# Ledger of designs, part 53: peptides against a protein of PDB entry 3ZOQ

Target 1, 223 residues: chain A of PDB entry 3ZOQ
Amino acid sequence: QLLQDSWWNQLKEEFEKPYYQELREMLKREYAEQTIYPDSRDIFNALHYTSYDDVKVVILGQDPYHGPGQAQGLSFSVKPGVKQPPSLKNIFLELQQDIGCSIPNHGSLVSWAKQGVLLLNTVLTVRRGQANSHKGKGWERLTDRIIDVLSERERPVIFILWGRHAQMKKERIDTSKHFIIESTHPSPFSARNGFFGSRPFSRANAYLEKMGEAPIDWCIKDL

## One batch from the design tools (peptide; aimed at target 1 P85 P86 R164 F189)

Design b2_p26_8 (made by RFdiffusion4)
Pose (drawn by RFdiffusion4):
Structure b2_p26_8 (pose): chain A 223 residues (1-223), chain P 26 residues (1-26)
Amino acid sequence: as target 1 above (223 residues)
Amino acid sequence: SLDESANELETLHEELEDEAIDLSKL
């Protein structure tokens, strides 16, 4: 068993399939022969921090950060102590305008995960310095199933879909139950074309309050 | 001809956007 019960009960059949076994064998070799991020122990951190039952909000990313000391097994977050990349800086600028939070002295979003924000990348590993190097190796098949089981959940889930690749997942989400907040990506190329001013954080909290759920405290505290 | 040129411009825009996203990770 690789995940806590709430998730294992939804996903155990996927981990028995040939595609996962092939992916696992490729990763055992690549972690031994080269530099793969995130650390192997951290691959499933988004699901460890945020159980299936506790998921309030999902922020979909693509692949992990590919530089040393960055990726934590979470979308968009970085380990404390490393420089925040441009897109993450833009997420904090929008958070400041929307909620009013000060800019933190680190980029870790673990606080969000502990409050029910599933920081799910669609590809869970990457070779160092080589973006999208683990594309098509089997992770998409698993993360599509993670989206499927969340879409099947009775209690509604708020999906935040930034950018074109994340919005492609709308087809897998049952919008008769679930909420979608979508905009352009926070990358500097696109942040001033819709992401800025979109107010995703207060909008997510409004959906939660309508459902009688506690809102997320989005502000990140300095370390 | 106009449709072919619009499709080429859309493909180029998507490629530039993906590259900018990848660069923003640095």

Design b2_p26_8_s1 (made by RFdiffusion4, then SolubleMPNN; from b2_p26_8, 18 letters changed)
Fold by OpenDDE base, seed 2:
Structure b2_p26_8_s1 (fold): chain B 223 residues (1-223), chain A 26 residues (1-26)
Amino acid sequence: as target 1 above (223 residues)
Amino acid sequence: DEAAREAAEEAARREEEERAFELSKL
């Protein structure tokens, strides 16, 4: 099957729908004719690293990095050996100021994913050098369903919504059960307008503790 | 729709950031 059982049980019906079949056929053409990121095997890495039941925190991104070797199927994350993008650098600066973590020598957030941080982009693929090139192709419907099934879950989730695009998903989240952390985006264009000093990491852990859950170890070890 | 305008502005900022990052590798 395409996904592990916990996600498959939640999403199997989506994969049978016409919109996803159309998306799949589009992606087959795109991957055959163009350079698409991430690697096709890495598209669902967020769901591979973090099971439906293990989701503690969701961090929404827009779409994958469109440069060579960058995207690894996790929002904001880059493969080891890749220069940290500006937004990711600002995430690590806020992490350092919030909870005292050292800035890692790499940009991989896989350690967060393995702890229950769903690093989900709303669009899961991109053409090389063309940001948002796969916007409006069907990914948003699937990723909206991912948000919906998490919102429907009885066990609470923390949604970290950086910037306006992510905050548009707030309407899909049952705020009677789930917690939302909102700020401006970590982008250099917005980080000084509220992202810095927003303390999303300590706030997320404080909510996890209130729910009787283990906090996230947000500190990333060097490779 | 203000929310749609705001989302479009943020999408553009993200695209500009990513583009600037790619240009920094050249």
Scores: peptide ipSAE 0.032, ipTM 0.657, DockQ to the pose 0.189
OpenDDE base, seeds 1, 3, 4, 5: peptide ipSAE 0.020, 0.022, 0.024, 0.026; ipTM 0.509, 0.467, 0.494, 0.615; seed 5 fails the geometry check

Design b2_p26_8_s2 (made by RFdiffusion4, then SolubleMPNN; from b2_p26_8, 19 letters changed)
Fold by OpenDDE base, seed 5:
Structure b2_p26_8_s2 (fold): chain B 223 residues (1-223), chain A 26 residues (1-26)
Amino acid sequence: as target 1 above (223 residues)
Amino acid sequence: SAAEAARAAEEALRAAEEQAYNQSQE
């Protein structure tokens, strides 16, 4: 399950750095001693589904869901058969209001990833029941580099930045070349303050069309 | 098991950082 070839060219230097090797050793201990999510084979699913060259849109999350069977290595996404978390429910509500998609009977966003939506968390692992437990352990340096190399790419990218955490990454994005869509977070605590009605899906497709690219089919079929 | 998870993590991380594969694509 190697990364897409185009990501190797962008990230190979990071994997040789001490910080990443230390992160790797930490993760081996964590997976041995704790229940860690997602499954270790799913950690890099965002990069597996979407190559560096195929990225059209980036949606940033913080860290994986920390409940059993939820995280699948994609920001905001949950495995089929898992109850949709509150933020994801609100994402689908906005999707319905924005472009008329029906609310799917599952929470998997794999269909987005396969179309070039990079569903990237800034931290890629978490302990069961302990949100942000792997914060500051090295993931942020790698994912910052992912943002950097996308910002440096000639072909424009659309960054969807929900909430303050994601918006803090705006300083790393060349806004003269790339497009930013910002709103409050889809969380129930903030969604009514700007996320609802922000129409990020139609706006993203509008930018793609301006660039002469195929829009994303955001509608998700039932399983 | 925890031991199986550790081995899986080692394998997955190794695969994600395997430079020999990257070099073969250059």
Scores: peptide ipSAE 0.288, ipTM 0.817, DockQ to the pose 0.015
OpenDDE base, seeds 1, 2, 3, 4: peptide ipSAE 0.131, 0.039, 0.058, 0.039; ipTM 0.717, 0.603, 0.621, 0.598

Design b2_p26_8_s3 (made by RFdiffusion4, then SolubleMPNN; from b2_p26_8, 20 letters changed)
Fold by OpenDDE base, seed 5:
Structure b2_p26_8_s3 (fold): chain B 223 residues (1-223), chain A 26 residues (1-26)
Amino acid sequence: as target 1 above (223 residues)
Amino acid sequence: EEEEEERRREEERRRREEQAYNESQL
């Protein structure tokens, strides 16, 4: 099946809907005719690394990095050996200031994903060199459903919503059950306006502890 | 006048945040 069981049980109905069939046919053409990122096998990596039941934290991104070898199906994350994008560098700077982690020599956030940090983009594919090229093609409807089924979950989730685009998803989140950490985006253009000093990592862990859950080890080891 | 300036500043901030979000993928 396309997804692991826990996600499949939540999302199976979406894959039968016309919008997703149209998206799938579009993607088949795009991958055949264009260079699309991530690799088609990596599109759902966020859901592969973090099961529905294991989600503790959600970090929303917009769409994948559009450069060669960058995207790995996880928001903000880049494959090892890839130069850290500016926003990711700022994430690591805040991580260092927040909880004292060293800045890793790579940009892979897979260690977070494996601990229950769902690194979800709202759009899961992109054309090479064309940011948001797959916006409005159907991904947002699927990823909205991902947010919805997490919001419906009784076990609390922490949503980290950087910037306005992510914050627009707040209306879909039951704030009576779930916790939201909001700040400006880690991009160099916005990070100084509230992202730096927002301490999302320590705040997330404080909530996890309050919920009786194990905190995330946010510190990333060098490769 | 102050409300219009605040509104303009907030609109500019929002536009910068949206731009920053789009550019975050570079």
Scores: peptide ipSAE 0.066, ipTM 0.639, DockQ to the pose 0.562
OpenDDE base, seeds 1, 2, 3, 4: peptide ipSAE 0.056, 0.049, 0.046, 0.063; ipTM 0.636, 0.623, 0.636, 0.642; seed 4 fails the geometry check

Design b2_p26_8_s4 (made by RFdiffusion4, then SolubleMPNN; from b2_p26_8, 17 letters changed)
Fold by OpenDDE base, seed 1:
Structure b2_p26_8_s4 (fold): chain B 223 residues (1-223), chain A 26 residues (1-26)
Amino acid sequence: as target 1 above (223 residues)
Amino acid sequence: DEEEKEKEEEERLLEEEEKAFELSQL
């Protein structure tokens, strides 16, 4: 079985569809002929760390980091020992200003994932050194379905939508039931235009508390 | 249409960020 039972029940039909079979065959070729990130075993890490029922918060990214050893199947996250990318640095700066967390000495967001933060990229693979190289190959259809089944869930979800790419998914989210936190992207090119000071972490926890749920411990311990 | 253009521009900027980061690691 490819996924945890809770996600499998929601997504099993997608894996049988022609688009996903074509994607799978494409990926087989890509992994054989090119250097593809993340490791094939890590592609679905977001779903592995956070079950369908355990999702509290969703943070959408575009596609994986395309440098060696960076991507670990979680949006914005990098493996321990990897230098923090600029956007991730800005995420931690906002985290510090929002709720007082120290800047961690690593870029792994696994601790968020384990608490119910679904760190989902819209595209789940990339060629080495070629950002968006797997855009439009079928991942977006699967990840749209992930958003859809979460939107359909009775228990509310908080969607953190940084930048226009993520915000385009808002049309798929039942905003009468789910909470949306929107700002500009944490990228250095956009962070000063609204991301900084947006306080997504405290706002997410405020919604969780209103729902009677445990807040996320957003502070990341050093390794 | 405008929203899609803004999205595409953001994607371009993100690609530039990632490229710049890669270059900074060399």
Scores: peptide ipSAE 0.065, ipTM 0.747, DockQ to the pose 0.193
OpenDDE base, seeds 2, 3, 4, 5: peptide ipSAE 0.029, 0.028, 0.060, 0.031; ipTM 0.603, 0.588, 0.739, 0.659

## One batch from the design tools (peptide; aimed at target 1 Q62 K83 H185 P188)

Design b2_p27_1 (made by RFdiffusion4)
Pose (drawn by RFdiffusion4):
Order: sequence, then structure tokens, then C-alpha cells
Structure b2_p27_1 (pose): chain A 223 residues (1-223), chain P 27 residues (1-27)
Amino acid sequence: as target 1 above (223 residues)
Amino acid sequence: SLTELEEELETLAEELTTLEEELEELE
């Protein structure tokens, strides 16, 4: 068993399939022979921090950060102590305009995960310095299933889909129950074309309040 | 596709912004 019960009960059948076994064997070799991020112990951190039952909001990313000391097994977040990349700086600028939070002295979003924000990347590993190097190796098949089981959940889930790749997942989400907040990506190329001013954080909290759920305290505290 | 091309541009924008910030820190 690789995950806590709430998730294991939804995903155990996927981990028994040939494609996962092939992916696991490839990763055992690559972690031994080269530098793979995030650290192997951290691959499933988004699901460890945010159980299936506790998921309130899902923020979909693509692949992990590919530099030393960055990836934590969470979408968009970085380990404390490293420089915040441009897209993450833009997420904090939008958070400041929307909610009013000060800019933090670190980029870790673990606080969000502990409050029910699933920071799910669609690809869970990457070779150092080589973006998208683990594309098509089997992670998409698993993360599509993670999206499927969340879409099947009775209690509604709020999906935040930034950019074109994340928006492609709308087909897998049952919008008769679930909420979608979508905009352009926070990358500097696209942030001033819709992401800025989109107010995703207060909009997510409004959907939660309508359902009688506690809102997320989005502000990140300095370390 | 359009999605792939836009992703390449976003990657380039990320690299450029990072390089500009590093030049400012060196100055």
C-alpha cells in the first residue's frame, strides 16, 4: 500500500496494472543512475497531505520543477529557502490583489495542502534540467484516474485550471456537480491576458461557503 | 499544435524573466 486509505480505496487497482509496474521499474533505475526530481519519498506528497475525503480545491500543474531544491511533490510550490520561480511569484501577486495577503519570504504551499488544496501535477517526476523528460512514461494515465475518482466523488470539488494543458482536463470532470475556475496560465507570457484579475482564491472560497464548508486561509506566513 | 506552441513561449518567458532578475542582482 503506497497511499493512505481514502486514496488507496480509489486507486489500488491502478497500481497493480502493467503500466505502473513498468513506470516503477524505470524510476528505480533512473533514481539510481541520474538525478530525478522530486526526491523519491516525495512523489505522492500531494495525496499524502490532502486525503481524498479532505479535497476541497484541486490546482492542476504539469510536471515537477527540474532544478535542485525546488520540487516537493506538489504543483507550483517550492521548498522553503529557494528562489520563487516567475509563475509562482505571479500566483502570489494575484493572491495579494484578490485576498490581500502579503508576499511571503518563501514559496512553500504546504499550508494550502493541509487545508484541502490538492496540488496535483499531471506528471510526477522529471530529470534534472530537462523539462517534460518524463512525459508519456505512465504518469498521465495515473493522474487521469486521480481526476476521474475526484469527478466521481459525491461531495463537490472545485477545480482551478490555469492554462491550456490544465483546461484539457475539463472533459474528465463532471460539471453537473463540480466547479471550474479557469484562466490563462500564471507564466509571464500569459498572466496579463486573464490570470491577473481572475480572483481564483476568493471565487474558490465563495463556492465553499455556498456549500457550508470552511474557506481556505490562503495567506502564506513567513518562515 | 497551438497548445504546444504556447507552452514553448511560456517556457521562454520564464527563462527570460529569470535571466533579467539575475542580471539585476549582479548589478

Design b2_p27_1_s1 (made by RFdiffusion4, then SolubleMPNN; from b2_p27_1, 15 letters changed)
Fold by OpenDDE base, seed 4:
Structure b2_p27_1_s1 (fold): chain B 223 residues (1-223), chain A 27 residues (1-27)
Amino acid sequence: as target 1 above (223 residues)
Amino acid sequence: SEVEEEEKKRAEAEEEARKKEEEEELK
């Protein structure tokens, strides 16, 4: 089975659709002929670490990091031993300022994923050195469905939408049930325009507490 | 650098998203 049962029940119909079959065949060729990230076994890591029912928070990204050894199937996250990208560094700076966490010596956000933070990119694969190279190939349709089924869930979700690309998905979210945290993107090009000082981590935990749920331990331990 | 190129492409995607929103608002 490709996914955990909880996600499979929500998404099984998508995998039978022509668009996904075409995407699959495309990916098969791409992985055979090109260097594609993440590793094919890691494509759905966001869904593997965080079940449909366990989702508390969603953080939307665009597409995977396109450098060697970086992408691990989680938005903004990099494998241990990989230099933290500028956007991720800014995320950790905001984390420190928001709730006092130390800057970790690595960039893996797996600990967040394991706590119910769905680290979802809208596009789940990329060619080496070619950001957005798999844009418009079918991933967006699947990930839109992921957002839709989460929006339809009775148990509320917190969506953290950094930047306009992520914020475009707001129209798919039932804001009568779900909470939205919006700011500019953590990129050095935008972070000073609203990301810094947005305090998404404490705000997310405040919503979780209001819902009677356990807060996320956002602080990341050194490896 | 690859890192700079990635950040640039992210910024470009943000700008593209903004342009699309503006176009939709004008319709």
Scores: peptide ipSAE 0.149, ipTM 0.734, DockQ to the pose 0.033
OpenDDE base, seeds 1, 2, 3, 5: peptide ipSAE 0.060, 0.171, 0.062, 0.029; ipTM 0.715, 0.742, 0.660, 0.617; seeds 2, 5 fail the geometry check

Design b2_p27_1_s3 (made by RFdiffusion4, then SolubleMPNN; from b2_p27_1, 15 letters changed)
Fold by OpenDDE base, seed 5:
Structure b2_p27_1_s3 (fold): chain B 223 residues (1-223), chain A 27 residues (1-27)
Amino acid sequence: as target 1 above (223 residues)
Amino acid sequence: SEVEEEEKKEAEAEKEAEAEEEAKEKE
């Protein structure tokens, strides 16, 4: 897929590396032989909606939803008309409690992405019904590079790291320049252990204001 | 490490449950 110029300049060297060529060939076979999510044209949606220069906030996910019609290339986000997954429901509950937003009637986070919230999964594809089926195939190396080039950026970024999987990426983030918001994962299994009441949305906006940047409008309108 | 694996399993189980629910709704 063609990336925006700002991302291409940061990532072009990765695409020439053997690991990415092997990943690409694997993906060609997978999409031909299996049902893979998201749609191949949506794999890089996080980078399409949010340019390298426009990134204000990063929210890390693990891998795409593996159900039909769910994944749209953005972490935690689902296409309109899809039932909100439990973790996403909890994200919206915290959003309501944190800053008073209403619960939207859909699960699309595209409005966040368009404002500079990079909704990045560490693995960008999955087989239908098989969580983490594309783990260890090369995506993590690319997405680690995405984190690295953001960490190297002079303009500060806010990283929201929910759960331990995301928090493992903290070692790649220059905390002298960038801000980190950490809590437990929004999953029903962990949300009550620290995600609820963590107020990541207001905290992110407070950092943006301190940096002299426009805050994110986190409230999502109904469709 | 064990707790990290547990959170990963929880996230996986959540996604599996979601996919199963959607599959049932389409039948």
Scores: peptide ipSAE 0.069, ipTM 0.725, DockQ to the pose 0.275
OpenDDE base, seeds 1, 2, 3, 4: peptide ipSAE 0.039, 0.030, 0.024, 0.033; ipTM 0.694, 0.682, 0.564, 0.694; seed 2 fails the geometry check

Design b2_p27_1_s4 (made by RFdiffusion4, then SolubleMPNN; from b2_p27_1, 15 letters changed)
Fold by OpenDDE base, seed 4:
Structure b2_p27_1_s4 (fold): chain B 223 residues (1-223), chain A 27 residues (1-27)
Amino acid sequence: as target 1 above (223 residues)
Amino acid sequence: SEVEEEEKKEREAEKEEEEREEKEEEE
């Protein structure tokens, strides 16, 4: 199976739809003709690390980093040994101010994913050096369905929506069941307008504790 | 849309900052 059983049961119908077949054929051409990120085996890493049933928190990103060796199929995350992008640096600054975590010497958020933080981009692939180059190719329809099936889940989810792009997905979330944490984006362009001091990590853990769930250990150890 | 323009500006700002940091490290 392409995905874990829990996700496959939720998404199998999407993979049979014409839009996804067209997306798949597009991706085959793109990966053959030019450099595409992440590696094709890493496209669904967010779903691989975090099963449908294990999702506690969702952090929405736009599309993968488009530089060499950066993207690893997780929103905002970069592979070990890669310089932390400015938005990720700001995430770690807020993490430090919010809950006192040390800034890690790497940018991998895999430890969050393994704890039930779904690090989902709305678009799951990108051309090298071309941000949003795969926008409007079918990924958004699949990732909208991911949001929908999580919204339909009985067990509550916490959605962290940084910036306007992520916040546009709020209309798909049943706020009677699920919790929303909203702020400006961690980008240097917007972080000072509300992201800093938003305390998303402590707020997420407060909701988890209220639901009787184990909090996320947001602190990332050095490698 | 206004949303798309802001998202574009956020990505452009991030890229400009990365390029600035790279230049400062090379100097």
Scores: peptide ipSAE 0.029, ipTM 0.640, DockQ to the pose 0.818
OpenDDE base, seeds 1, 2, 3, 5: peptide ipSAE 0.056, 0.030, 0.063, 0.063; ipTM 0.697, 0.625, 0.703, 0.708; seeds 1, 2, 3, 5 fail the geometry check

Design b2_p27_2 (made by RFdiffusion4)
Pose (drawn by RFdiffusion4):
Structure b2_p27_2 (pose): chain A 223 residues (1-223), chain P 27 residues (1-27)
Amino acid sequence: as target 1 above (223 residues)
Amino acid sequence: SAENDAEEETYFAHLAKGIFNPNYVDQ
């Protein structure tokens, strides 16, 4: 068993399939032979921090950060002590305009995960310095199933889909139950074309309040 | 990290020219 019960009960059948076993064998070799991010113990951190039952909001990313000391097994977040990348700086600028939070002295979003924000990348590993190097190796098949089981959940889930790749997942989400907040990506190329001013954080909290759920405290505290 | 800074310098050089950089991670 690789995950806590709430998730295992939804995903155990996927981990038994040939594609996962092939992916696992490739990763055993690559972690021993080269530098793979995030650290192997951290691959499933988004699901460890945010159980299936506790998921309130899902923020979809693509692949992990490919530099040393960055990836934590969470979309968009970085380990405390490393420089925040441009897209993450733009997320904090939008958060400041929307909610009013000060800019933090670190980029870790673990607080969000602990409050029910699933920071799910669609690809869970990457070779150092080589973006998208683990594309098509089997992670998409698993993360599509993670999206499927969340879409099947009775209690509604709020999906935040930034950019084109994340918006492609709308087809897998049952919008008769679930909420979608979508905009352009926070990358500097596209942040001023819709992401800025989109107010995703207060909008997510409004959906939660309508359902009688506690809102997310989005502000990140300095370390 | 110096490596991370080098990735960002390359990235902002592309951004100033309006050229997408596929080798940099914006997630």

Design b2_p27_2_s1 (made by RFdiffusion4, then SolubleMPNN; from b2_p27_2, 13 letters changed)
Fold by OpenDDE base, seed 2:
Structure b2_p27_2_s1 (fold): chain B 223 residues (1-223), chain A 27 residues (1-27)
Amino acid sequence: as target 1 above (223 residues)
Amino acid sequence: TAEWEEELKRYEENLAKGIFDPDYVTQ
């Protein structure tokens, strides 16, 4: 059964623009000639799981994991059965320290997505073993528009911006309406410089409660 | 690949209709 796509009304003009058509053609070549992640069916998982109207929180990533079987179409998330990448492990460590959640035995963040956490990468595809290989190919323009239309939304959104790359998007966010939670990136290279102890999960829920919305159940059950 | 192009086309068609196909969602 098909579900109504609230993103279409927000993004339809983008899909008709030349830059996106060029991106589409590029992706056709890339998927034909190389191993590209995530699976083509998973590219838009963030939008599939979290409609425009259902977005409560946005967590921005850069681009998908570039190892076999890792990328799930959701920022920071990995498919069940996949070893948790270092950044994700640190996310769960902070989650545990912040609100007491147990560290799950998997790395899937689908439960967050289903609750209104838009797990958006700024670039939605990558070549195997080549981080940022699809940078500057058009995804950033689309994902910038996603941020823009969320910023324009009347109902507030919480943006969690880990690291400088994500924080560069702050200029696109109307901070008179929306809330921003910033810290260093959860990467082992930066987590100890501000990510740990930043308590983004409890802070996000505090904003949601102030807005009269249900908080996110950030705790992830074992599979 | 041909499969990818078909899947993308289907997705875009669903978008054009203002709908998501849940079968496109993997966990």
Scores: peptide ipSAE 0.035, ipTM 0.600, DockQ to the pose 0.021
OpenDDE base, seeds 1, 3, 4, 5: peptide ipSAE 0.030, 0.022, 0.024, 0.022; ipTM 0.484, 0.479, 0.556, 0.502; seeds 1, 3, 4 fail the geometry check

Design b2_p27_2_s2 (made by RFdiffusion4, then SolubleMPNN; from b2_p27_2, 12 letters changed)
Fold by OpenDDE base, seed 1:
Order: structure tokens, then C-alpha cells, then sequence
Structure b2_p27_2_s2 (fold): chain B 223 residues (1-223), chain A 27 residues (1-27)
């Protein structure tokens, strides 16, 4: 099936709603008529790699990278062999300063996803060369629901909210139950205003340990 | 390319602001 059982149970009702049917029809046209990223099989990679029950950390992004071969269905992540975008480079710089990880020779965050880091974009598709082109087409309703069902989950989640766009979702998160790590966006235009030195990785692991869960191995090996 | 670098720079700038307009002529 398309999604793991744990996510299907949480989201199956959404897929039956008119908004999602309209989104699906839109996407069919988009993928048929022009170049859309990521590959259609990779749209839900964040949910594929990280089940509902296995989510430990959520990192919210805006929408997929819009260049050839970049997006792989995970926020901030790029396929191996692709030049690391500036924000991702800064993420790795902070990772190095925070917990001493080496800068990897690739930009794939799949290893995080496999450990329970939900790398979720608010919008899950984009037209080639047209950033945020699928904004307002229905993805936001689905991804809001993803945040909602995680917020409703009994076992706490850590939400890492970089920048204003992600932080706007804070109102949907039960902060009496879940942990929030906030800073400016890792973009070069904002990283020096709070992202650098925010130590989101060690802070996330500190919360996980406090909850009696295994920490994330944030360090990424070279390929 | 230089065009791609400029596009990515604008993309990163909008990410920093948390507001993105796909119409690059208005942002």
C-alpha cells in the first residue's frame, strides 16, 4: 500500500475528502504536463521512512527543492551527488558545532528519517524552477492534519521549528505535552541571527533521553 | 549557472523570512 499502516490509520479519512481528490487530480495533470519534483514515488518518503508511531522528532520545511535531481521527499535533504543547498550546509555546520559531527560528502538525511526524524515539508511537490508553485493546492491541509495527529499522540514528540513558516504551526501543537525547539532559519540570510549556536541536535537528544528514548545519531557517514 | 545561483539565493532569502512568493518579480 501507499502508506504504512500507522499513518494510514491516521490519515485514511483525509484521502477520501474532496480536497485531496482535487489535489490528486491536479498532481496527475502536473506530472503529465510538466516536470514536477520529487518523483511521484518519493512524495511521501517522509512518511515511508518514519511511521506514525516511530516519530521522535519533526523537522518542518516549506516545500521541495525545485532543481533537477535535488528533492527526495524529505525536508532539507538532497539526493546523493547533488550539491548541498546553503541551508543544508548551515545545518551541517551547526551539527558540527553542536555535537562534533563531520560534514558529510552528501546531503541525504535518510539516516535521520530512519531513526524517527520526520522530515516533513508543508507542501510536498513543486514545479521545476518554480519555488512554492504548489502552495495552496491542498497539501497544507494534509500536512496540518499530520501535525495534528502527532500533537494528539500520547507519546511526546519533539518539534524543531526553524524560521517563521515552521513556527506558525506551533499553534497546532500541544506544548503541554510536546517539546518545541525554535530558532531562526538555517538560511544564510537568517542563520547568524539565532540558528547558529541554537544546538537543536543536542537539545533534541536531551529531551529524548529525559523521556527514556534512544537519542538520534545525527552524524551522517560519507557515501 | 549564474541564473540558478540567483534563483537559489532568492529562495533562501524567502526561507529566512518565512514568506515566499513564487512571483520573483514582486519579492
Amino acid sequence: as target 1 above (223 residues)
Amino acid sequence: SAEWEAEMAKYEENLAKGVFDPNYNTQ
Scores: peptide ipSAE 0.560, ipTM 0.855, DockQ to the pose 0.166
OpenDDE base, seeds 2, 3, 4, 5: peptide ipSAE 0.547, 0.547, 0.552, 0.538; ipTM 0.846, 0.847, 0.850, 0.845

Design b2_p27_2_s3 (made by RFdiffusion4, then SolubleMPNN; from b2_p27_2, 14 letters changed)
Fold by OpenDDE base, seed 5:
Structure b2_p27_2_s3 (fold): chain B 223 residues (1-223), chain A 27 residues (1-27)
Amino acid sequence: as target 1 above (223 residues)
Amino acid sequence: SEEWEAELERYEEALAKGEFDPSFNLQ
């Protein structure tokens, strides 16, 4: 391995547990028998792009996009050349309204990930065309542990929790040490009920500055 | 850091070539 992954030290014990072994065996069958997203090599992209020590912000999603070529192992993010999903469009609208960024010509959030924004789904795989098809299969236990080890970290983290599903994870976060930004989900069904105008990007940067950390450059350049 | 970015680029290149097997790889 070229890159030393600080996540390994935090998560290695999880991979030895029966639940993860069962999940792994399930995934082997699923990838062999079904079309599963993202590509198996991209499942852990959120952890690859953002080391444990480099996490500044966490944005929680539910599960990957289930259409061809969409998911890239990062919550809300889509591969370049893919039409922006409705929730992502709303994220960019809020970004523009919040801090004046232009709407990018693509939907890749890799630039955020590289700056320390952990774009984590709670479930990391999905069957083609079947949203939540891998819910309750073991991913949630692993991703709960990811949240736990971040909560245990001494250096503060900012958690952006859009919608009820993400907000249910608040019980795992030490709010005496970490910051939480909550609103309704960016989905068209909920965005007007609190997501728009929530200004999560400027608020996150305000916390980072308060902690003496470099803010995130949330503005995404065109490709 | 610049070192991290450079290492990440090398990591991505290695992944693209199938030369890197990360600790979390299911394959």
Scores: peptide ipSAE 0.021, ipTM 0.542, DockQ to the pose 0.019
OpenDDE base, seeds 1, 2, 3, 4: peptide ipSAE 0.014, 0.020, 0.018, 0.030; ipTM 0.484, 0.472, 0.561, 0.528; seeds 1, 2, 3, 4 fail the geometry check

